# Ledger of designs, part 100: peptides against a protein of PDB entry 4Z63

Target 1, 334 residues: chain A of PDB entry 4Z63
Amino acid sequence: LCLGMNDLTGNIPEDLFHLKRLNLLGIQENRLSGSLSREIRNLSSLVRLDVSWNLFSGEIPDVFDELPQLKFFLGQTNGFIGGIPKSLANSPSLNLLNLRNNSLSGRLMLNCTAMIALNSLDLGTNRFNGRLPENLPDCKRLKNVNLARNTFHGQVPESFKNFESLSYFSLSNSSLANISSALGILQHCKNLTTLVLTLNFHGEALPDDSSLHFEKLKVLVVANCRLTGSMPRWLSSSNELQLLDLSWNRLTGAIPSWIGDFKALFYLDLSNNSFTGEIPKSLTKLESLTSRNISVNEPSPDFPFFMKRNESARALQYNQIFGFPPTIELGHNN

## One batch from the design tools (peptide; made by RFdiffusion4, then SolubleMPNN)

Design b2_p15_4_s2 (from b2_p15_4, 5 letters changed)
Fold by OpenDDE base, seed 5:
Structure b2_p15_4_s2 (fold): chain B 334 residues (1-334), chain A 15 residues (1-15)
Amino acid sequence: as target 1 above (334 residues)
Amino acid sequence: VIISSGSSWVSSVDL
């Protein structure tokens, strides 16, 4: 049953929960309100539940043990409160969980040893607090993780050295500290292609450790951290780099010539720093900016990106990395 | 340009 993208109001009719053969319930992009009914437990054949972009409130019901076929739960952009229900945090069938933009709170706890099918997790823009869950690497299929805009005080857990499944990771605006430790840990994530760390670290030094290596890194975003230091030499070994944003930091020194050796680099933002010297001539030879045929068939994160021209500007949403225009921004340097 | 993730229409863009 697909009833998304309407102006439906009120609650879900109780008789809908009598549909025991229902595999898909999509009621997204409406004005549905109240609590999500516990009677959803009666939908024992449910594979996909989409309640996103509504006015739902209260706690998410703890009934996911009665939904053994549920693969997709989309609840983003609601008013849900409380934690992740225990049955949801233990779901062996769940592939994708999206609860972005709610009012979920407390410590983030998932039983990753039970969540054997989880491949995508979006919990961005919630009220989760405490530390990042150390057991996330036990989710052996988890590739896409958005935990941005929560209050995860402290550092990236050392256990994330073992996060081999991790491909797309965002922790933007999550009150993180110790960028040197974070990068030193995350370099062990051999499948990591996208890393977003914007609005963290609060004026720390960007490490220039030549022992750091991100083999498959395509997207690095570390904007608006007030970071000190220079262009990091370790980044020159990330030969697959496509997008680099280090804007709105306090980085100094020259822009190195090796920045033009990235054959796939189509988006570079080094603006609003303190870089000095000449613009490298190698930037004028970037193949990605001279050739029209950048292959669009690369994997993209499931979470959206948001772009602002400045701190006061309206954010633009981009659902794919290739939605970014080919760009070189070197403005506002000294 | 400041790129981030995880913002929404309900939460004012805390960039």
Scores: peptide ipSAE 0.179, ipTM 0.736, DockQ to the pose 0.095
Fold by OpenDDE base, seed 2:
Structure b2_p15_4_s2 (fold): chain B 334 residues (1-334), chain A 15 residues (1-15)
Amino acid sequence: as target 1 above (334 residues)
Amino acid sequence: VIISSGSSWVSSVDL
């Protein structure tokens, strides 16, 4: 049953929960309000539940143990409060959980040893607090992780050295500290292609450790951290780099010539730093800016990107990295 | 340009 993209109001009719053979319930993009009924438990054949973009409130019901076929739960952009229900945090069937843009709170806890099918997790823009969950690497299929805009004080856990499934990771604006430790840990994530760390590590030094290596790194975003230091030499070994944003930091020194050796680099933003010297001539020879054939078929994060021209500007949403225009921004360096 | 991800900048619709 698909009733998305309407002006439906009020509660879900109780009789809808008698549909025991229902595989897909989509009621997204409406004005449905009140609590999400516990009677969802009666939908024992449910594979996909989409309640996103509504006015739902209260706690998410703890009934996911009665939904053994549930692979997709989408609840983004609601007023949900409380934690992740225990049955949801233990779901062995769940592939994708999206609860972005809610009012979920407390400590984030997932039973990753039970969540054997989980491949995508979006919990961005919530009120989770405490530390990052150390057991996330136990989610052996977890590739896409968005935890941005929560209050995860402290450091990236040491256990994330073992996060071999991790491909796309966003921790933007999560009150993280110790960038040197974070990069030293995350370099062990052999499948990591996208790393977004914007609005963390406030005033720290960007490490220039030649022992750091990110073999498959395509997207690095570490904007608006007030980071000190220079362009990191370790980044020169990331030959697959497509997007680099280090804007709105306090980086100094010259832009190195090796920045023009990245054959796939189509988006570079070093703006609003304190870089000095000449613009490297190698930047004028970037093959990605001269050749029209960026392969649009590369896997991308399931979470959206947001672009702001400045801190006060309206954010533009981009669902794919290839939606970014080819860009070299070197403005506002002093 | 400041790129971030996973955060809906819900413009508070000031109703």
Scores: peptide ipSAE 0.168, ipTM 0.712, DockQ to the pose 0.081
Fold by OpenDDE base, seed 3:
Structure b2_p15_4_s2 (fold): chain B 334 residues (1-334), chain A 15 residues (1-15)
Amino acid sequence: as target 1 above (334 residues)
Amino acid sequence: VIISSGSSWVSSVDL
């Protein structure tokens, strides 16, 4: 049943929960309000539940043990409060959980040993606090992780060295500290292609350690951190790099010539730094900017990117990295 | 341009 993109108001009619054969319930993009009914437990055949973009409030009901076929739960952009329900945090069937842009709070806890099917997790823009969950690497299929815009004080856990499934990771604006430790840990994530760390590590030094290596890194975004230092030499070994944003930092020195050796680099933003010297001639030879065939059907993260022109500008959403125009931004340097 | 993720004002459409 798909009733999305309407002006539906009030609660879900109770009679809807008698539909025991319902595999898909989509009621997204409405004005549905109140609590999400516990009677969703009666939908025992449910594979996909989409309640996103509504006015739901209260706690998410702890009934996911009665939904043994549920693969997709979409609840983004609601007023949900409390934590992740225990039955949801233990769901063996769940592939995707999206609860972005809610008011969920407390310590983030998932039973990753039970969540054997979880491949995508979006909990961005919530009120989670404390530390990042150290057991997140135990979610052996977890590929896509957005935890941005929470308050995860401290450092990236050492256990994330073992996060082999991790491909897309965003921690933007999550009060993280110690960029040197974070990069030193995350370099062990052999499948990591997208790393977004914007609005963390405020005023720290970007490490220039040649021992750091990100083999499969395609997207690195570390904008608006006030980072000091220079262009990091370790990044030159990330031969698959497609997008680099280091804008709105305090980086100094020359832009190195090796930045033009990235065959797939189509988006470069080094703007609003303190770089000096000449623009490398190698940047004018970037194959990705000269060839029309950026036909790389590469998987994108499930979480969107947001671009804002400046600190006060409205953010624009981009659902795909390849939706970014080919860009070289070097403005507002010294 | 400041690129980030996890905005409060726009949904992720799952691809």
Scores: peptide ipSAE 0.172, ipTM 0.736, DockQ to the pose 0.092
Fold by OpenDDE base, seed 1:
Formats: structure tokens, sequence, C-alpha cells
Structure b2_p15_4_s2 (fold): chain B 334 residues (1-334), chain A 15 residues (1-15)
């Protein structure tokens, strides 16, 4: 049943939950309000539930133990409160959980040992607090993780050295500390291609440790951290780099010539730093900017990117990395 | 440009 993208209002009729053979319920992009009914438990054949972009409120019902076939739960952009229900946090069938842009709170706890199918987690823009869950690497299929805009204070857990499934990771604006530890841990994530750390590590030094290595790193975004230091030498070994944003920091020194050796680098933003010297001539030879064949078909994170021109600007949403225009921004350096 | 992820497009539902 697909009823998305309408002007439907009020509650879901309770009789809808009598549809025991229903595999897909899509009611997204409406004006549905109230609590999400516990009677969703009666939809025992449900594979996909999409309630996103509504006015739902209250706690998410703890009925996911009665939904043994549920693979996709999309609840982004609602007013949900409380925690992740225990049955949802233990779901062995769930592949994708998207609860971005809600009012979920408390400590984030997932039973990753039970969540054997979880491959995508978007909990961005919630009110989760405490530390990052140390057991996330036990979610052995978890590839896409957005935890941005929560209050995860402290450091990246040491256990994330073992996060082999991790490919796309965002922790933007989560009050994280110790960038040296974070990078030192996350370099062990051998599948990590996208790392977004914007609005963390406030005023720390960007480590220039030549022992750091991110082999498969395609996207690095560490904007607006007030980071000190220079362009890190370890980044020169990330030969697959496509997007680099280090804007709105306090980085100094020269822009190194090796920045133009990245064959796939189509987006570079070093703006609003304190870089000095000449613009490297190697930037004029970036193959990605000279060749029309940008491979648009590369895997992207399931979470959106947001671009702001400045701190006060409206954010623009980009659903794909290749939605970013080919860009070299070196403005506002001194 | 400040790139981030996971930002709220809270539709201002006037509660």
Amino acid sequence: as target 1 above (334 residues)
Amino acid sequence: VIISSGSSWVSSVDL
C-alpha cells in the first residue's frame, strides 16, 4: 500500500493494520499525526514501513518482535521521542533504519549481535546523548552510519578499529573530541570511503602523522572545526580522494603540490583558512576537472550531505557526492 | 563552503 506524497491528515485508520498480508506500507510525505499505532504489530508480513516526512509524535512502539520480515523502517522527519524500542534495537531482519530528524533521546543502544542484517543506520539530527556505542562494530554488515547532530561527547571508541564493514561514516556536529585519536582509530576501517567530521574537535590540531593511512578514502569532510596545523602529509597517500573539504579551519602553511596529483579529486574546498604561498600549478592538471567522464555511478552514502556557504547560510541538500559541482574553493585565505 | 551531513530539515511544524 503506497499512499505517500499526498495531503493525508490525522491518524492512520486502525483497520489498515488488519491487512496481515501487507508487505509494504508507504505513507511518507503526508500530514499524518499522533502516535504511530502499536497495531502495526498486526502487519506480520511487513517488509517495508515508510512513515517518513509526517507529523508523528510520541514514542516508537515496541512491537518489532512481531514484525519478523521487516527489512526497512523509514521514520525520518517526524516528531518521535524516547529511545529506539528494545525490539527494534534487537531486530534480526532489519537492513535499514532511518530515524533522522526526530527528537529521539537518551543513550544510543543497539544490540548489534542480534542486528545481523543491519547495513544502514541513519540517526542524524536527534537528541541522543552520552558516548558513541562501543559495540557498533558488532553490527557485521553495517556499512552506512549517520550519527551527525547528536550529543555524542568524548572520543571515537577504540573498538571502531574493528569496524570492517564501515564504508560511510558521519559524525558531524556531535561534540566529539580528540581528532588524533579519531583518525588513528578510523584508519583501521579498511572499507571506509566517506568520512564526515564537520563541527567537531573544536580548536584541536589536525595531526600531521605520516603513519596515518586511509587507503580507500574518497570523501573527507572536516569543515568548521577551527583546526590548527597544516595540510596533513598522510592525506597524500589517499589516492582515491574525490572530495576534500577542510574549509573554515585555522590551517596554515602552503597548499602542497601533491593536492593536484589526486586523479579523481573533483571537489576541493580549503576556503576560510590561513593558507599562504602560491596556488599549486598541479591543481590546473586535475584529470577530474579536465575530463568529462566523471563516473556518476559510484556508490554514495545513504545519508544526505548539506552544503552551507557560511555559518548563517541556508543549507542545500545533496543526496549524492556527484551532486556537488566540480569545485576548487581557495577563497578567504591569508 | 561548509559541508556537513545529517542536518535537520525540520519542517517548522509550528507546535
Scores: peptide ipSAE 0.181, ipTM 0.702, DockQ to the pose 0.069

Design b2_p15_4_s3 (from b2_p15_4, 4 letters changed)
Fold by OpenDDE base, seed 1:
Parts: structure tokens; C-alpha cells; sequence
Structure b2_p15_4_s3 (fold): chain B 334 residues (1-334), chain A 15 residues (1-15)
């Protein structure tokens, strides 16, 4: 049943929960309100539940033990409060959980040893607090993780050295500290292609440790951190780099010539730093900017990106990395 | 500035 993109109001009719053979319920992009009914438990054949972009409130019902086939739960952009219900946090069938842009709170706890199928987790823009869950690497299929815009005080857990499944990671604006530790840990994530750390590490030094290596890194975003230091030498080994945003920091020194050696680099933002010297001539030779054939078919994060030109500007949403125009921003340097 | 997971248009998130 697909009823998305309407002006439907009120609650879900109770009789809808008698549809025991229903595999897909999509009621997204409506004005549905009230609590999400516990009677969802009666939908024992449900594979996909999409309640996103509504006015739902209250706690998410703890009924996911009665939904043994549920693979996809999309609840983004609602007014949900409380925590992740225990049955959801233990779901062995769940592949994708998207609860971004809610009012979920407390400590983030997932039973990753039970969540054997979880591959995508979006909990961005919630009120989770405490520390990052140390057991996330136990979610052996978890590739896409968005935890941005929560309050995860402290450091990236040491256990994330073992996060082999991790491909796309966003922690933007999550009150993280110790960028040196974070990068030192996350370099061990051999499948990590996208790393977004914007609005963390306030005033720290960007490490220039030549032992750091991100082999498969395609997207690095560490903007608006007030980071000190220079362009890190370790980044020159990330030969697959496509997008680099280090804007709105306090980085100094020259822009190194090796920045133009990235064959796939189509988006570079180094603006609003304290870089000095000449613009590297190698930037004029970036193959990605001279060739029209950017491969649009590369796997992208499930989470959207937002571009702001300034703090007061309305963010532009980009659903794919290649939605960004080819860009070199070097403005507002010395 | 690239920011992942901006709030929807409904929430004026003061950054």
C-alpha cells in the first residue's frame, strides 16, 4: 500500500492494521499525526515501513519483534521522542533504519550482535547524547552510518579500528573531540570512502602524521572546525579522492602541488582558511575538470549532503556526491 | 562548507 505524497491527515485507520499480508506500507510525505500505533505489530508480513515526512509524535512502539520480515524502516522527519525501542535495536531482519530528523534522545544503544542484517543507519539530527556506541563494529554488514547532529561528546571509540564494513560515515556537528585520535582510528576502516566530520574538533590541530593512510578515501569533509595546521601530507596518498572540503578552518602554509595529482578530484573547497603562496599550477591540470566523463554510477552515501556558503545561508541539499558542480574554491585565504 | 545531514526545511537549525 503506497499512499505517499498526499495531504492525508489524522491517524492511520485501525482497520489498516488488519492487512496481515501487507509487505509494503508507504504513507510518507503526508500530514499524519499522533502516535505511531502499536497495532503495526499486526502487519506480520511487513518488509518495508515508510512513515517518513509526517507529523508523528510520541515514542516509537516496541513491536518490532512481531515484524520478523521487516527490512526497511523509514521514519525520518517526524516528531518521534524517546529512544530506539528494544525490539528495533535487536531486529535481525532490519537492513535499513532511517530515523533522521526526529527528537530521539538518550544514549544510542543497538544490539549489533543481533542486528546481523543492518547495512544502513541514519540517526542524524536527533537528540542522542553520551558517547558513540563502541559496539557499532559488531554490526558486521553496517556500511552507511549517519550520526551527525547529535551530542556524542568525547572521542571516536578505539573499537572502530575494527569497523571493516564501514564505507560512509558522517559525524558532522556531534561535539567530537580529538581529531588526531579519530583519524588514527578511522584509517583502519579499509572500506571507508566517505568521511564527514564538519563542525567538530573545534580549534584542534589537523594532524600531519605521515603514517596516516586512507587508501579508499573518495570524500573527505572536515569543514568549519577552526582547525590549525597545514594541508596534511598523509592525504596525498588518497589517490581516489573526489571531494575535499577543508573550508572554514585556520589552515596555514602553501597549498601543495600534489593537490592537482588527484585524477578524480572534481570538488575542492579550501576557502576561508589562511593559506599562503601561489595557486598550484597542477590544479589547472585536474583530469576530472577537463574531462566530461565523471562516472555518475558510483555508490553514494544514503545520507544527503548540505552545502552552506555561509552560516546564515540556507543549506542546499545534495543527494549524491556527483550532484555537486565541479568546483575549486580557494577564496578568503591570505 | 559541506555539512552532511542538514535538518529538513522544517527545522531552522541554527548552526
Amino acid sequence: as target 1 above (334 residues)
Amino acid sequence: VLISNGSSWISSVDL
Scores: peptide ipSAE 0.045, ipTM 0.704, DockQ to the pose 0.082
Fold by OpenDDE base, seed 5:
Structure b2_p15_4_s3 (fold): chain B 334 residues (1-334), chain A 15 residues (1-15)
Amino acid sequence: as target 1 above (334 residues)
Amino acid sequence: VLISNGSSWISSVDL
């Protein structure tokens, strides 16, 4: 049953929960309000639940033990409060959980040993607090992780050295500290292609440790951190780099010539720093800027990107990194 | 540009 993209109001009719053979319930992009009914438990054949973009409030019901076929739960952009229900945090069937842009709170806890199918987790823009869950690497299929815009004070856990499944990771605006430790840990994530760390590490030094290596890194975004230092030499070994944003920092020194050796680099933003010297002539040789054949078929994160040209601008949402225009931004340097 | 995800810099709600 798909009833998304309407002007539906009020609660879900109770009689809908008598549909025991229902595999898909999509009621997204409406004005549905009130609590999400516990009677969802009666939908024992449910594979996909999409309640996203509504006015739902209260706690998410703890009934996911009665939903053994549930693979997809989409609840982004609602008013949900409380934590992740215990039955949801233990779901062995769940592949994708999206609860971005809610009011979920407390310590984030997932039983990753039970969540054997979880591949995508979006909990961005919530009120989770405390530390990042140390057991996230036990989610052996978890590739996509958005935890942006929460209050995860402290450092990236040392256990994330073992996060071999991790491909797309955003921790932007999550009150993180110690960028040197974070990068020193996350370099061990051999499948990491996308790393977003914007609005963290306030005023720290960007590490220039040549022992750092990100083998498969395609997207690095570390904007608006007030980071000090220079262009990091370790980044020159990330030969697959496609997007680099280090804008709105306090980086100094020259832009190195090796920045033009990245064959796939189509988006470079070094704006609003303190870089000096000449623009590298190698930037004029970037094949990605001269050839129209950017391979559109590369894997993109499941979480949206938000782009602002300046702090006062409206954010533009991009669902794919390839939606960004080919760009070189070097403005507002010294 | 400022790139982030889940970051409405102006409001508590994502756009």
Scores: peptide ipSAE 0.030, ipTM 0.726, DockQ to the pose 0.103; fails the geometry check
Fold by OpenDDE base, seed 2:
Structure b2_p15_4_s3 (fold): chain B 334 residues (1-334), chain A 15 residues (1-15)
Amino acid sequence: as target 1 above (334 residues)
Amino acid sequence: VLISNGSSWISSVDL
């Protein structure tokens, strides 16, 4: 049953929960309000539940133990409060959880040893607090993680050295500290292709440790951190780099010539720093800017990217990295 | 350009 993209109002009719053979319930993009009924438990054949883009409020009901076939739960852009229900945090069937842009609060707790199928987690823009959950690497299929715009004070956990499934990671604007520790841990994530750390590490030094290595790194975004230091030499070994944003920091020194050796680098933003010297001639030879053959079929994160031209500008959403125009931005340097 | 995730006003990618 798909009723998405209408002007439906009020609550879900109770009789809808008698549909025991229903595999897909999509009621997204409406004006449905009130609490999400616990009677969802009666939908025992449910594979996909989409309640996103509504006016739902209250706590998410703790009934996911009665939904043994549920693979997809989309609840983004609602007014949900409280925590993740215990039955949802223990779901062995769940592949994707999206609860982005709610009012969920408390400590983030997932039973990753039970969540054996979880591959995508979006909890961005909530009110979660405390530390990052140390047991996320126990989610052995967890590839896509958005935890941006929460309040995860402290450091990246040491356990994330073992996060082999991790490919796409966003921690933007989450009050994180110690960038040297974070990079030193996350370099062990052998499948990590996308790393977004914008609006953290305020006023720290960007590490220039030549022992750091990110073999599969395609996208690095560490903007608006007020970071000090220079262009990091360890980044020169990330031969697959496609997008680099280090804008709105306090980085100094020259832009190194090796920045033009990245064959796939189509988006570079070093704007609003204190870089000096000449523009490297190698930047004028970037093959990705001259050849139209960027492979559109590369894996992208499930979480959207938000681009702002400046701090006060309206953000633009991009669902795929390849949706970005080829860009070199070096403006507002000294 | 500031690249971030989790803006409250942007449509989810319905996968």
Scores: peptide ipSAE 0.043, ipTM 0.733, DockQ to the pose 0.084; fails the geometry check
Fold by OpenDDE base, seed 3:
Structure b2_p15_4_s3 (fold): chain B 334 residues (1-334), chain A 15 residues (1-15)
Amino acid sequence: as target 1 above (334 residues)
Amino acid sequence: VLISNGSSWISSVDL
């Protein structure tokens, strides 16, 4: 049953919960309000539940133990409060959980040993607090993780050295500290292709440690951190790099010539820094900007990217990294 | 360009 993209108001009719054979319920993009009914438990055949983009409020009902086939739960852009219900945090069937842009709060707790199928987690733009959950690496299939715009004070957990499934990770604007520790840990994530750390590490030094290595890194975004230092030498070994944004920092020194050696680099933003010297001639030879035929395998995170041209601009959403125009931005360096 | 995800300035568009 798909009723998305309408002007539906009020609550879900109770008779809808008698549909025991329903595999898909999509009621997204409406004006549905009130609490999400506990009677969703009666939908025992449910594989996909999409309640996103509504006016739902209250706590998410603790009924996911009665939904043994549920693979997809989409609840983004609602007014949900409280925590992740225990049955949801223990769901063995769940592949994707999206609860982005809610008012969920407390400590983030997931039983990753039970959540054996979880591959995508979007909890961005909530009110989660405390530390990052140390047991996330126990979610052995978890590839996509958006935890951006929460209040995860402290550092990236040491346990994330063992996060072998992690491919796409965003922690933007989450009050994180110690970029040196974060990068030192996350370099062990052998499948990490996309790392977004914007609006963290305020005023720290970007580490220039040649021992750091991100073999599969395609996307690195560490913008608006006020980071000091220079272009990090360790990044030159990330031969698959496609997108680099280090804009709105306090980086100094020369832009190194090895920036032009990245065959797949199509988006470079070093704007609003304090870089000096000459523009490397190698940048004019970037194969991705000169050749139309670079078969770049796009990393496809299950979380959107948001681009904002300036602090006053409206941010634009990009669902795909290749949606970004080929760009070299070096403006506002002094 | 400020690239982020979950930024305050977008009403989250669904993927």
Scores: peptide ipSAE 0.081, ipTM 0.722, DockQ to the pose 0.098; fails the geometry check

